# Ledger of designs, part 32: peptides against a protein of PDB entry 5VZU

Target 1, 271 residues: chain A of PDB entry 5VZU
Amino acid sequence: GRTLEDIFHEHMQELILMKFIYTSQYDNCLTYRRIYLPPSRPDDLIKPGLFKGTYGSHGLEIVMLSFHGRRARGTKITGDPNIPAGQQTVEIDLRHRIQLPDLENQRNFNELSRIVLEVRERVRQEQQEGGHEAGEGRGRQGPRESQPSPAQPRAEAPSKGPDGTPGEDGGEPGDAVAAAEQPAQCGQGQPFVLPVGVSSRNEDYPRTCRMCFYGTGLIAGHGFTSPERTPGVFILFDEDRFGFVWLELKSFSLYSRVQATFRNADAPSPQ

## One batch from the design tools (peptide; aimed at target 1 Y55 H58 N82)

Design b2_p17_6_s2 (made by RFdiffusion4, then SolubleMPNN; from b2_p17_6, 6 letters changed)
Fold by OpenDDE base, seed 4:
Order: C-alpha cells, then structure tokens, then sequence
Structure b2_p17_6_s2 (fold): chain B 271 residues (1-271), chain A 17 residues (1-17)
C-alpha cells in the first residue's frame, strides 16, 4: 500500500513538476518588473529587505519584508502554485506581541494555540470598534438647522441651604500598583523551541528568539483558489532571520536575509 | 524567480502573464 511518505513524496514531485511546467511555459515570454527595496526607517523592527524562505514542499521562496507603521508585511517575490507573486504571504501585527511561555510549555501546541487565539480575538474586537468610530464620525456633520427655539425663561429654583458637616471619611488611597511596564529587555533572547507536532523542513532553526508577534498567513488552493488568512506567530530571531508558525497548518517557515547588496535597488527618492 | 541580472544590481520580479 502507499505509505503516507509515498503520498507526500508523490505530491512533492507533482508540485515540482507543476512549477517546472509553469516556468518552462513562460521561458519565452518572461515579463520582468523592477523591484525596489523598501526604504529603511529608524522605527523598523529590523532592516527591511529580501529574505529567502523555505516553505514545505514549495521549495525556495523569496519574500520582501517591509514595515508599515505598526504592521509588517511579507510579500511574495516568487510565486508558487497556490500563492502568486506579489501576494502578501504574511501580515504581522506589531501591536500584538506574543509572549511565549517557558521552554517546557512552548512544546505544548495547545498552549501556543490558546495564546494566539486570544490575540486573534482582541484583533477582531479592535477591528469592530474601529469600524464603529469611522461610522459615527460621518453622521454628525448633518447641518442641524438650529431653529432658534424661543428662550423660555426657566424659573430660578431656590437656593437650598448650606449644611456643611465635613464627614472625615478617610478613604485610604488604594495603591494602584501601576504594573510597571517591565522595560522591554532588548538584550536577552528567550529560549525557543517549536511545539510538538509542528513540522519544520529543517531541525536547524534558531533556539533563541528576540520577539514574537501575532500575524496572519495567506493560504490558498492550487491556482489561488479560496484564499484565506490563517492565524500564526511571527518570530524574530535576529537581524537576519525570522520565522512564521502557521498555527492551523502546524508548520514552520524559516526566512533568512539575502546577504547580497543591491546598489541600484533603492527606491528612487520621490522627486 | 527573482533574478538580479548578473551585471545590474537591479532586482527583477517575474510577472506571470
């Protein structure tokens, strides 16, 4: 009987063959678009640029990492049979930091799932509230024609008297222990391990991470059918490496900076 | 595939037709 391994191997061969057929069909009609590197800003979490990813059976991918205020984006520079080039493979919400538990509890997929789903719910609530504020702001500019309702002289209600007994209720000021925002300890990487049951193509991933954030990954069927955003975790390892845990897919993608310097790839200064 | 043309530090994205 076909083993699960045989089925995965056959499926990988089919994906490689499809990629080869697509590449070969276009060999004579390759339209190239010039890409510019996103400008680096001081507030960028790391230097933006090109990263080389390995995503499951899709092989080698190139993603552009860029920063957009409190969001980061991974844009596919290489397409695959599921997600075409130019799509945002990952969207990272830099407002929603993921706190990883200790190394023992990081092995528990259900604990990571709980943490991510709680953040997903907060993001959903914030989107609903922000949608209401944008709606209410437009409704108030109707010119209420202030019909001058005549000033009926409402009567002077009487001056009730002064009884001044100072009740000394010495309510102790409850020390609102301001939860000291622990200064973001910028220095020490947290120990990192993938949860049990999360597949990685390589066991060689960084065992320490700087920061984690909530994000969503784009998934689709072949030919970009039924595209959807799935919850995940963006993991910043260092200046040159990040990962993405696809929660629903139980998979991990590692991305490493392309170390090539591209002198002419800087975005033209807006004249 | 992203090709740097070997002689240009220019980055090019393949756009499928």
Amino acid sequence: as target 1 above (271 residues)
Amino acid sequence: PVFSLPFTDDLYQFVPP
Scores: peptide ipSAE 0.037, ipTM 0.591, DockQ to the pose 0.338
OpenDDE base, seeds 1, 2, 3, 5: peptide ipSAE 0.023, 0.022, 0.018, 0.021; ipTM 0.669, 0.664, 0.627, 0.659; seed 3 fails the geometry check

Design b2_p17_6_s3 (made by RFdiffusion4, then SolubleMPNN; from b2_p17_6, 7 letters changed)
Fold by OpenDDE base, seed 1:
Structure b2_p17_6_s3 (fold): chain B 271 residues (1-271), chain A 17 residues (1-17)
Amino acid sequence: as target 1 above (271 residues)
Amino acid sequence: PVFSLEFTEDLYQFVPP
């Protein structure tokens, strides 16, 4: 019978053949778009830039990592048959840290699944609450058609009545419950292992991680059919490596910084 | 599928027509 390795090799050969067919069909008319690296900010979790990674069954891809306030994004630089280039393959919520359990409990996929789904539910609730505030704020700006009903001019009556004393009701300032800043335990690198049943194409993933965050990954059928965002875990290993656990797919993608220096890849200064 | 070609000085994304 075909091994999983044989199926993987055949799928990689098919992808290489598709790549060859596509490049050959363009009859030397290759259109290139110049890519600029995002500028680094002091508040960026790591330096933004290009990372090479493995995406599910599609093999090697290149992703641009960028930071957008409390969100990070992985944007596909390489497309595949399912997800074209320019799509956000991963979106990371830097507000929602994932705390991994001890190394023994990290082997339990159901424990990781529980932790991620609890965070997913919190993110959903926060979005609903923020959506209601934004919805009520927009709902009140219904155009009051100020029908100019001619208000009749009625009369002046002047009466003077007197001296009501100012009651100094010193309303105590309600204690703003300081949202307990969960101490940013300066994340001493913790032992890291993939759960049992999570597939990795690279067994040589880092066995220590700095921190993890909730994120969503984009999945689609061939030709970008039925695109969906699925829950996952962004794992920061170091300055040059991160991973993404695709929870529903039970897969892990490892991303490593492209070490090439591009002299002209810096974004042009806004003139 | 879009391919990135790494050049020594510049990054280019191949854009399929």
Scores: peptide ipSAE 0.140, ipTM 0.716, DockQ to the pose 0.501
OpenDDE base, seeds 2, 3, 4, 5: peptide ipSAE 0.092, 0.122, 0.127, 0.007; ipTM 0.668, 0.722, 0.702, 0.454

Design b2_p17_6_s4 (made by RFdiffusion4, then SolubleMPNN; from b2_p17_6, 6 letters changed)
Fold by OpenDDE base, seed 3:
Structure b2_p17_6_s4 (fold): chain B 271 residues (1-271), chain A 17 residues (1-17)
Amino acid sequence: as target 1 above (271 residues)
Amino acid sequence: PVFSLPFTEDGYQFVPP
């Protein structure tokens, strides 16, 4: 019978062969596009830029992290046999924070799955409601040919007098219990561990995270076949490191900032 | 279908169809 090791070796040989075919067939048709680093904004969660991902047997992947209002995007700078360069490998919704449980409950994959799927359902509901408002608003601009109704003369409505009794209805200012926004503890990060059954190639991931957000990752077959978005968790560890938990795939990717300084990599100012 | 995945140690887990 084929061992798991035989299947692994056959699969690794196929991937190496596909990578070799992909690189060698396109050697004659390389289109070079200049990549510019996105400008840093004060409201950016971290400095945008290039990050090195460890995607298993693909080896080194480069992703550009950029911020777009309440969304973050990871764009592939390096392609692979499945997802070409320029695709959005991750899309992060900065409106939907994921609150991780305590360290004991973080080991439970089903608990993380419950939390993420609940947020996914909220995002779907918000998209449906926003789609209905946009649909109803466009339907009402039928061209009502407003026939010019003739100007009926303004009857001077008589000036009723100034009975100014100031009712001192001292409406008690209802104590708006300011829901104490628990001060976003910009402080010590939360202890972090991967759930049981989530695979990581590198066990040397940060054991403390600052914050987490709902996001989606792109997955596809070889040659970008059947591309789909799968739910996940963006984990901010620090200024230079983030992770992505691929929920359905039970896998974790670590991304580390490329420390290389690029001269003249800034986007030209829009003229 | 083999997906671009963060590979487990075992490569692309081809979830067999």
Scores: peptide ipSAE 0.021, ipTM 0.669, DockQ to the pose 0.040
OpenDDE base, seeds 1, 2, 4, 5: peptide ipSAE 0.018, 0.021, 0.020, 0.019; ipTM 0.633, 0.662, 0.632, 0.638; seed 1 fails the geometry check

Design b2_p17_7 (made by RFdiffusion4)
Pose (drawn by RFdiffusion4):
Structure b2_p17_7 (pose): chain A 212 residues (1-129, 189-271), chain P 17 residues (1-17)
Amino acid sequence: GRTLEDIFHEHMQELILMKFIYTSQYDNCLTYRRIYLPPSRPDDLIKPGLFKGTYGSHGLEIVMLSFHGRRARGTKITGDPNIPAGQQTVEIDLRHRIQLPDLENQRNFNELSRIVLEVRERVRQEQQEGQPFVLPVGVSSRNEDYPRTCRMCFYGTGLIAGHGFTSPERTPGVFILFDEDRFGFVWLELKSFSLYSRVQATFRNADAPSPQ
Amino acid sequence: SGWEGWQHRADGLWMWD
């Protein structure tokens, strides 16, 4: 929904062209691999499926939310040269809720950082052996109409890599649940926010034979 | 290059390469 003008500035103008060129080299001679929608589950769940998400200059990407015990997974359906399609873009630790402060403390980025890094450390120890909401100051959000109320937060990590999916790594962050079908992820080391929203469309023949 | 996508086909959901 833009022209060459609105995109000739600039890093996105490049990424968009590469994509067009790359994908169009297929001339619709394509191979398809099977995917499934995730299993639903009662008590042990807060609702799986496909979501549209903001991935900065790459634009929106489609991500599948699925539940695997005390962890939720976000798996890329569409992706980008940094973190490709098929990868785990996010992992939400559902046993480590994070309390939301009043608006003024939510605004304080360092308080959020200190709190998140604390949980990261407690997690490393374990493994080794709704109210108003606002993003902190200094955290970018492509969306800007992110909901200003939220139901809860959890510690999570996202996967990052340089171009070519080079040296991928988990970086800490915080998952934010807004309503039954909108959620967010604050990328702590990037001071960046990704807003996700449920794909409302219905899919035929997409259920899995089983959880395994 | 990580720009692979998906499509809903007659028999279900598929990712393309």

Design b2_p17_7_s1 (made by RFdiffusion4, then SolubleMPNN; from b2_p17_7, 9 letters changed)
Fold by OpenDDE base, seed 1:
Parts: sequence; structure tokens; C-alpha cells
Structure b2_p17_7_s1 (fold): chain B 271 residues (1-271), chain A 17 residues (1-17)
Amino acid sequence: as target 1 above (271 residues)
Amino acid sequence: MGFEGYVAREDGLYQWT
């Protein structure tokens, strides 16, 4: 019978053939758009830039990692038959850290799934609460029919008077309880292993991670049909490597920084 | 069909579509 490996190999051959046919037909009609590397900010989790990743059966991808306050984004530089270039393949919420269990419990996919889904529900609740506050504020501006009440003109009333008593009321500065900044526990690197049943193209992933965050990955059918965001885990390994666990797909993508220097790829300084 | 890629040229980095 066909093994899962045979099916995967056949699907890879099909994708390579599709890519070959596409590139061979359009070789003379390629549109080139200049891309710039995002500028680094001091608060960026790691230096932004290009990362080379493996995406399941689709092979090699290039993504641009960028930071947007408390969010990170992986934008596709390469396209595939499912998701075109320019799409945000991953969106990471840097407010929602994922705490991985011990190494033994990390092998349990159901435990990782539980942890991620509990964070997803919190994110959903926060979005609903913030949506209600924004919604209620807009609803009460019913059109006050400004009936043009007539301009009655009166009257001059007068000038009194000077009294200056300087009440000294020394209101004690209420102790602003400094919300204890939970020390950003500079995440001591912890042992890392993929759950059983999570597919990785390469077993040579880092066995220690710095920190993990909740995120969503974009999935679609061929031709970008029925695009949806699925829950996942962004795993920071080091300055040059991160991973993404696609929870619903039971797959892992490893991304490594492109070490090549690109001439004139820096964003033009804002004039 | 999304087989867009990138190329590094002497004058810069380009995405092709």
C-alpha cells in the first residue's frame, strides 16, 4: 500500500512539477517588485529580516519577520499554490506567552493543544470585551435633531468681586501601587521537543528554546481558497532561528535567518 | 498560481510574481 511517505513524496513531485511548468511558462513575464528589510527597533524580540523556512509539503519558503508593537508577523516573500506571496503566513501575539511543560509532557500533543486552546479562548474574550466598549460608545449618538431653538438675546449681568483665599489643601500623593512589573523573566532556555505526531521535515531542530508565544497561521486551499487562521505556537530558539507549530495541521516549520547580505535592501530613510 | 519568489540583484532585493 502507499505509505504516508510515498504520498508525501508524490505530492512534493507534483508541486515541483507545477512550479517548473509555471516558471517555464512565465519566465519572460515576471513582474519584479523591490522589497526592503524592515528597520530594527530596540524593543524588537530579535532582529527583523528574511528567514528561510520549511513549510510542510510545500518545501522551501522565505518569510520576512517584522515587529509591530506587541505583535510579530511573518510575511510570505515566496508564494505557494495555496498562499500567494505578500500574505501574513504567521501572526504572533507577544502579549500571550505559551509556557511549555517539562520535556516529558512536551511529548504529549494533547497537553500542548490544551495550553494553546486556553490561550486562544483568553484572546477571544479580550477581543469581545474590547469590542463591546468600542461598540457602546458609538451607539448613544442617536441623531439629536438639533431643533434650531431661536437666538434669544439677553443680558449684561455684572462684575463682582475679588476674594483670594489660598486654601493649602495638601492632598497626599496617593501611592500609585507600582503594578509590579513582573520581571520579564529573561526566559532561561528550556529543553524543547516536538510532541509525538507533529510532523517535521527536519529532525535537526534546536533542542532548547528561549520562549514561546501564541500565534495564528494562515492556511488555504489551492488558489487561496477558503483562507483561515489556525492556532499555533511561535517558538523562539535564538537570534537566528524560530519555529511555528501548526496545531491543527500537526506540523512544525523551522525558520532560519538568511545570512546573505543584500545590497540596497535597507528601507530608505524617511526623508 | 502562487509560485512567487525573490531574487537578489546588484541593485537590491526583489520579489517576483
Scores: peptide ipSAE 0.261, ipTM 0.858, DockQ to the pose 0.810
OpenDDE base, seeds 2, 3, 4, 5: peptide ipSAE 0.092, 0.094, 0.086, 0.087; ipTM 0.738, 0.734, 0.737, 0.732

Design b2_p17_7_s2 (made by RFdiffusion4, then SolubleMPNN; from b2_p17_7, 9 letters changed)
Fold by OpenDDE base, seed 4:
Formats: sequence, structure tokens, C-alpha cells
Structure b2_p17_7_s2 (fold): chain B 271 residues (1-271), chain A 17 residues (1-17)
Amino acid sequence: as target 1 above (271 residues)
Amino acid sequence: MGFEGYRHLPDGLYQWE
């Protein structure tokens, strides 16, 4: 019988062959669109730009990281057999920071899964509430027909009632314990390890991270069949490296900045 | 849907369509 190893090797050979066939076909493409780098903004978590990702099965891919207010996006510059180019491979919610536990508890996949799924539920609730406010705001512009209900002149009644004494009830100002915004220790990286059972292409990933955020990753079958978003964790390691933990796939993708300078890659100034 | 990708040319970065 075919071993699991044989099946994996055959699948890897098929993916390499597909990659070769498609890349060889694209060398004959006549139409090219210029890629512009996103402009950097002061509020960007890191400098936007091109990152090279290593996906376990597909090899090297290029993703454009961009920032859109409280969201970050990884857009595929390279396609694969599952997800075509131009798709958002990852979408990061910068409102929902993931607090990783200590290094011992980071090895527990179920603990990471719990943390991520709790944040996923909060994101779903916020989306439902924001959908209701947007719905109610449109309903109130019904034309109030200003029926000029007549000015009935109702009367004077004068009554005087008396002097009630100023009770000095000195209500103690309840100390609003200002929840000390623990200054986000923006500077010190925390120890980082992948959970047991999360696959990485190699063990060569940063062992410290700056911060983590909730995100979703796009997955699909071959030919972009049944595309869906799965929950995950965006891991910011440094200015030039981030990772994504695909929770349901139990996989990790590492992305490193492309250090090459591109000529004419700046977006044309909006005229 | 295939391996769409990019090409670095001397004058810039391009996606093939």
C-alpha cells in the first residue's frame, strides 16, 4: 500500500509540476500590471511592503502587507493552486490583540485555540451590533409629516410650594480607580514558541515576538474551490518579520521582508 | 486558476495577467 510518506511525496511532486507548468505558461503572458508599494503612514504597525512567505507545500510566495486603519491585509502577489494572486491571504484585526501565555502554556495548542476562539466570538458580536446601528440609523428618516397640530394655549397654574431644606449629603466621591492603562510594553519582546502539533516548514523562526493579533486566513481547494476564512494569529516578530498561525490547519507561515529596492514602485501621488 | 505571480523588471515590479 502507499505509505503516508509516499502520498506526501507524490503530492509535493504534483505541486512542483503544477508550479512549473503554470510559471512556464505565464512567461508567455503579454499583459503586465505595475505593482505599487503601499504608502507608509505614521500609524502603520510596521512599514508596509513585500514579504516572502514560506508555505510548507507551495514553497516561496510573495505577499504585500498593507494597513487599512485598524486592519492589516496580506495580499497574494504570487498565486498558488488553491488561492490565485490578488486574493487576501490574511486579514488582521488590529483592534483584537492576542495575549500569548507564558512559554510553557504556549506549547499547549488547546490554550491558543481557546484564546483565539474567544476573540473570534467577540469579533462576531461587534459585527452584529455594528450592523444593527447602521440599520436603525436609516429607518428614522421617515418623512415626519409635520402635521401642524394646533397650539392649544394651556393655562397658567401658579402653585408656590415651599422651602425644602438643603440636605448637605456629602456623598463621598467614589474613587474611580482609573484602571491604570498598563503602558503597553511596546519595547520588550516576549518569548515565543509554536504549540505542539503546529507544523512549520523549519524550526528556524524567531523565538521572541513583539505582539500578536487576531486574524483570518483564506483557504480553498485546488482551483479556488469552496473558499473560506479560518481563524488564526498574526505574530509580529520585528520590523521585517511576521508569522501567521493557521489554527484549524495547525500550521505556521513565516514571512520576511523583501529587502530589494524596486524602481518606480512608489504609488503615483493622487492628483 | 494558476500560479499567478510577479516579475521584477529593470523599470519596476509587475504582476502578469
Scores: peptide ipSAE 0.039, ipTM 0.679, DockQ to the pose 0.716
OpenDDE base, seeds 1, 2, 3, 5: peptide ipSAE 0.030, 0.030, 0.034, 0.043; ipTM 0.655, 0.635, 0.667, 0.683; seed 5 fails the geometry check

Design b2_p17_7_s3 (made by RFdiffusion4, then SolubleMPNN; from b2_p17_7, 10 letters changed)
Fold by OpenDDE base, seed 4:
Structure b2_p17_7_s3 (fold): chain B 271 residues (1-271), chain A 17 residues (1-17)
Amino acid sequence: as target 1 above (271 residues)
Amino acid sequence: MGFEGYEATEDGLYQWT
């Protein structure tokens, strides 16, 4: 019978063949578009830039990581048979931190799934609420008809009265000491392991992570058919490495910073 | 939709399609 390895090898051969056919059909008519590196901001989680991914059958992928306020984006610089270049392969919600459990519970895929799906539901609720506020704000500028000025008058005063007594009962307000959420010490990495049944191309992923966030990954069929966003976890390992756990695909992608200096890669100053 | 790549030149970084 075909092994999973045989199927994977056949699929890799098909992708290589598709790449070869594609590159051969275009008679060297390549369209070049300049890429600018995103400017670094002080509030950026890490320095933005190019990262290389080596996951799945697609080989080497290049992704631009950029920060957009409380969101991060991974934009494909290299296309693949499923997702063309320029697409946002990952979208990270920096508002929704994922707290990983201990190493024992991190091995449980169902626990990670529970945590991610709970965050996904919160994100959906926030999107519904924010959609309502944007809708209601436009409706109320109906012209208030200048209904007229009318009248005046009166008047009166009345008076009374009395005294009732001063009962003292000095119930001490229990100071509910709001436990100041200690600012999560940015410095101490937590132990990290992939859940059992999550496929990684390389077992050589970092075993310590700084922080995790909720995100969505773009998936599609060949030729960008039926594109959808699936839930996942962005894992920041260090300044130069991040991962993405594709929850529904049960896969992990590791990205490492491209350690190259590019001339004229800075975005032109807005004139 | 094809394999799109990147190239670094003396003048900068380019995506090719």
Scores: peptide ipSAE 0.111, ipTM 0.748, DockQ to the pose 0.742
OpenDDE base, seeds 1, 2, 3, 5: peptide ipSAE 0.074, 0.084, 0.061, 0.091; ipTM 0.717, 0.727, 0.716, 0.733; seed 5 fails the geometry check

Design b2_p17_7_s4 (made by RFdiffusion4, then SolubleMPNN; from b2_p17_7, 10 letters changed)
Fold by OpenDDE base, seed 1:
Structure b2_p17_7_s4 (fold): chain B 271 residues (1-271), chain A 17 residues (1-17)
Amino acid sequence: as target 1 above (271 residues)
Amino acid sequence: MGFEGYEVKEDGLYQWV
C-alpha cells in the first residue's frame, strides 16, 4: 500500500507541477509589487520582517511578521493553492501566554491540547464580555422618536431663594486595585520538544524556547474554500526563529528570518 | 490559484502575483 510518505511525496510532486504549470502560464507577464518591511517599534517582541517557513504539505513559504500592539501577525508573501498571498496565516495574541509543562509532559499532545483549549475559552469569554459592553452601549440609542415641538409656555419670575452651604463630602478615591501586572518574567529559555504525533518537516527545530503565546492559524481548502481559524501555539525561539503548532492539524511550522539585505525595503517616509 | 511569490531584485524586494 502507499505509505504516508509516498502520499506526501506524490502531493508534493503535484504541488510542484501545479506551481510549474501556473508560473509557466504567466508567459513573462508577472506583476511585481514592491514590499516594504514594517518599521520596528521598541515594544516589538522581536524585529519585524520576512521569515521563511514550512506550511504543512505546501513546503516553503515566506511570511511577513508584524506587530500590532498586543497582537502579532504572520502575513503570507507567497501564496499556495489553499491560501493566497496577503492572507494572515497566523494571528498571535500576545496577552495570552502559553506556559509549556516540563519536557516529559511536553511530549503529551493531550496536555498541550488542554492548555491551548483552556486559553481559547478565556479568549472567547473576554470577547463576549467586551462585545456585551459595546452592544449595550449602542442598544440604548433607540431611535428617539421626534416627539413634536410642544408649545411655548410663559416667562414666570425670578425668585431669589437663599444661601445653602456647600457640604464638603470628601468622597475617598476608591482604591483602583492595580491589576497586578504579572511581571513579564523574561522567561528563562526552557527545554522544548514537539508532542508525539505532531509532524514537522524540519527535525532540526530549536530544543529551547523563550516563550509561547496563544494564536490562531488560517486553514482552507483548494481555491481558498471554507477558510477557518484554528487554535495553535506561537513559539518564540530567538530573535530570528519562531514556530507555530497547528493544534488541529497536529503539525509544526518553523519560521526563520530571511538573512538578506533588502535595498529600498524601508517604507517611504510619509511626505 | 495562489502561487504568488517573491523576488529580491537589485533595487528591492518584490512580490510577484
Scores: peptide ipSAE 0.291, ipTM 0.876, DockQ to the pose 0.771
OpenDDE base, seeds 2, 3, 4, 5: peptide ipSAE 0.211, 0.273, 0.268, 0.147; ipTM 0.832, 0.867, 0.867, 0.786

Design b2_p17_8 (made by RFdiffusion4)
Pose (drawn by RFdiffusion4):
Structure b2_p17_8 (pose): chain A 212 residues (1-129, 189-271), chain P 17 residues (1-17)
Amino acid sequence: GRTLEDIFHEHMQELILMKFIYTSQYDNCLTYRRIYLPPSRPDDLIKPGLFKGTYGSHGLEIVMLSFHGRRARGTKITGDPNIPAGQQTVEIDLRHRIQLPDLENQRNFNELSRIVLEVRERVRQEQQEGQPFVLPVGVSSRNEDYPRTCRMCFYGTGLIAGHGFTSPERTPGVFILFDEDRFGFVWLELKSFSLYSRVQATFRNADAPSPQ
Amino acid sequence: TEREEMLEEMREIMNPP
């Protein structure tokens, strides 16, 4: 929904062109691989499926939320040259909820960082052996109309890599649940916010034979 | 380092104007 003008500035102009050129080389001669929608589950769940998400200059990407015990997974359906389609973009630790401070303390980025890194450390120890909401100052959000109330927060990690999916790594962050079908992820080391929203469309023949 | 370069690139991507 933009022209060459609104894009010629600039890193996105490049990424958008490469995508157009690259994808259009297929002239609709394409191979398709099967995917499934995730299993629903009662008590042990807060609702799976496809979501539209903001991935900075790459624009929106489609990400599938699925539940695997005390962890939620976000898997890329569409992707980008940094983190491709089919990868785990996010992992939410559902046994490590993070308490939300009053608005003023939410605004303090370092408080959020200290709190998140604390949980990351407790997690490393374990594995080794709604109210008003605002983003902290200095955290970017492409959306800006992110909901100002939220139901809860959890520790999670996101996958990052340089161009070509080089040296991918988990970086700490915090997952934010707004309502039944809108959630967010604060990328701590990037001071960046990704806002996700449910894909409302219904899908025929998409259920999996089983959880395995 | 390679990681610092990667983070700079990611910051540019995740935080566009």

Design b2_p17_8_s1 (made by RFdiffusion4, then SolubleMPNN; from b2_p17_8, 6 letters changed)
Fold by OpenDDE base, seed 1:
Structure b2_p17_8_s1 (fold): chain B 271 residues (1-271), chain A 17 residues (1-17)
Amino acid sequence: as target 1 above (271 residues)
Amino acid sequence: SAREEKLKELREIFNPP
């Protein structure tokens, strides 16, 4: 729990003051928006829905998890003085799976940082290449005016040219050692531990994970100043729990499904 | 840098003592 000493940190005083100011503004004008749960798809990594996330000193925040093809998104339902409601607190690239090292090497923050930064560079390269292909493809559909080119009768020219010899150059087939993809043991969760120097609000996080993915988290100063994406790791623990490691912040956020059943929370069918 | 300062503040917020 926050001690009185924690409140004496300058940034915590500012955070409390900002939270108070925003709360006091609610007395003037409130816009109510209904939140709808995203529809579940068969290919969704887990059921989409509301999760409660830990954000250190911000405490518990509500995040909507949704799936968008090869991307997952955590959208803030609750805002804070840094990141307002409706912002994408986390964006997960489901194309870029992260393999965690063994349990001993998982304690090494520098090893996790290396792995994530290598994946970040691959994602950046793919975005640059895909940006070039999308640019070139749009230019060539000029309207082909079908000018009826007349049928010129091209003549039969016959010539028989000669006998070039069969050079037998027996290039040895280089034995491409197919690196045997070790079958991902699909059933047993990998042992999981936070790296040394990564803080979690609760030490009671799952000690096994199903899979990890590259992701980015949104960070900003107070009042949503200078917003940027920072690299991180999405960790799927189970159907109801995931984590996010904020590498640059050396922080871990644990997200747990909100088990409350909501009446009339399904999105209206598009009329 | 202003970014390093922001990251310091955010570390203090995310990782309370």
Scores: peptide ipSAE 0.575, ipTM 0.956, DockQ to the pose 0.655
OpenDDE base, seeds 2, 3, 4, 5: peptide ipSAE 0.529, 0.569, 0.489, 0.509; ipTM 0.949, 0.955, 0.942, 0.946

Design b2_p17_8_s2 (made by RFdiffusion4, then SolubleMPNN; from b2_p17_8, 5 letters changed)
Fold by OpenDDE base, seed 3:
Structure b2_p17_8_s2 (fold): chain B 271 residues (1-271), chain A 17 residues (1-17)
Amino acid sequence: as target 1 above (271 residues)
Amino acid sequence: SEREEKLKELREIFNPP
């Protein structure tokens, strides 16, 4: 029977061959496009920019992180045989924070899977409800034949007098039990560990995280065949590091900021 | 299924030995 080593050896050879084929095909017609860094906004979760991400056997890839209101986006700067450059490798919903359990329960892959799948279902419901409101709003523009209804004279409404007796409505101050919004623990990093059976290329991932969000990763076959979104967890560690847990792949990608200053990398001001 | 085969291959890519 094929050993695991035989399968990995054959698969690694195929990946190398595909990288070679793609590289050799591009040699005849390289189109260069200038990449600009996105402008930083005050409300950005972290500074946008270039990150180096780990994708197992694909190795190190470059991703641009950018913020778009309540969404974050990782865009591939480097392509691979499955996902070409310019694709959104990750899409993060900043409306859907994931609360991680304690360290003991974080080791349970099924618990993390449950939490993420519950959030995925809420996101699907919100998309269906928003689709119905958009559908009903378009149906009512039947052509209102604007028959010019004749201008009936505005009858002068009589000036009712000023008898503003102030009713002392002694509105009892309803004790608005200020639900103590537990101060978003933005300051203290939560202890973090990967679930059992989630692989990391590097065990030196941060053992504390600031916050987590629901997201989706892009997966495809070779040549970008049958592309689909798979559920995952975006993990913010610090200003320069984030992770993505690929649930269905049982994989963790660590992303670290590219600590390079680029001259003339700012987007031209929109004229 | 074709999807399960793709997910198997992708697990091998993302989780090398």
Scores: peptide ipSAE 0.567, ipTM 0.954, DockQ to the pose 0.596
OpenDDE base, seeds 1, 2, 4, 5: peptide ipSAE 0.564, 0.503, 0.486, 0.510; ipTM 0.954, 0.945, 0.941, 0.946

Design b2_p17_8_s3 (made by RFdiffusion4, then SolubleMPNN; from b2_p17_8, 7 letters changed)
Fold by OpenDDE base, seed 5:
Structure b2_p17_8_s3 (fold): chain B 271 residues (1-271), chain A 17 residues (1-17)
Amino acid sequence: as target 1 above (271 residues)
Amino acid sequence: SAREEKLAELRRIFNPP
């Protein structure tokens, strides 16, 4: 019978062949574009730049991390047979922090799944509400056809009287429990472990993390067929390392900063 | 479903044995 190893070798041969076909198709049309590093902003969670990420059987890929207000973005610099270069492999919502439980409960995939799906539903509700406000504003410019409606008469409706007493009903100010913005204690990292059944290509991942956020990863079939966003967790380990848990894939990608000093890789100052 | 097949394929890619 086919072993798991045989299936893996056949699948790896297919992926290598596809990667070769894609690479060879581009040989005549390889537009080398200079990649500039995004400008750093003071409010950036970490310095933007190039990271090497693990993508299972695709191996190591290069991703540009950039910050866009309350969103972070990983853009593929290298393509694979499923997701071409220039696509946003990960999109992170920096408004939606994921709180990881203790180490014991972090081993439970269903607990992580629950937490992520609850945040996903909140993000979906916020998008629906924001979509409704944007929709209602456009409707009211119906043309005022000024039809001169005729002068119907002054009915004299009557004089009803005075005296209703001021009821003092002292409505207690309901304590709006201000959801304590837990200060972004950028302080001591929390212990971190992958859930049981989440695969990592390298078991040597950081065992402490600073913070986690809700995000989405891009998935597609071969040739970028049926592309969609899948829920996940962005994990900030340190200034030079982050992870992404692909929830539906039960996979973990580790991203490490490319330490190569590129001379003149800074974006030209907008003249 | 075609989506489940795609997810099963992607799981094999992302989680090699």
Scores: peptide ipSAE 0.619, ipTM 0.962, DockQ to the pose 0.638
OpenDDE base, seeds 1, 2, 3, 4: peptide ipSAE 0.614, 0.607, 0.617, 0.575; ipTM 0.961, 0.960, 0.961, 0.955

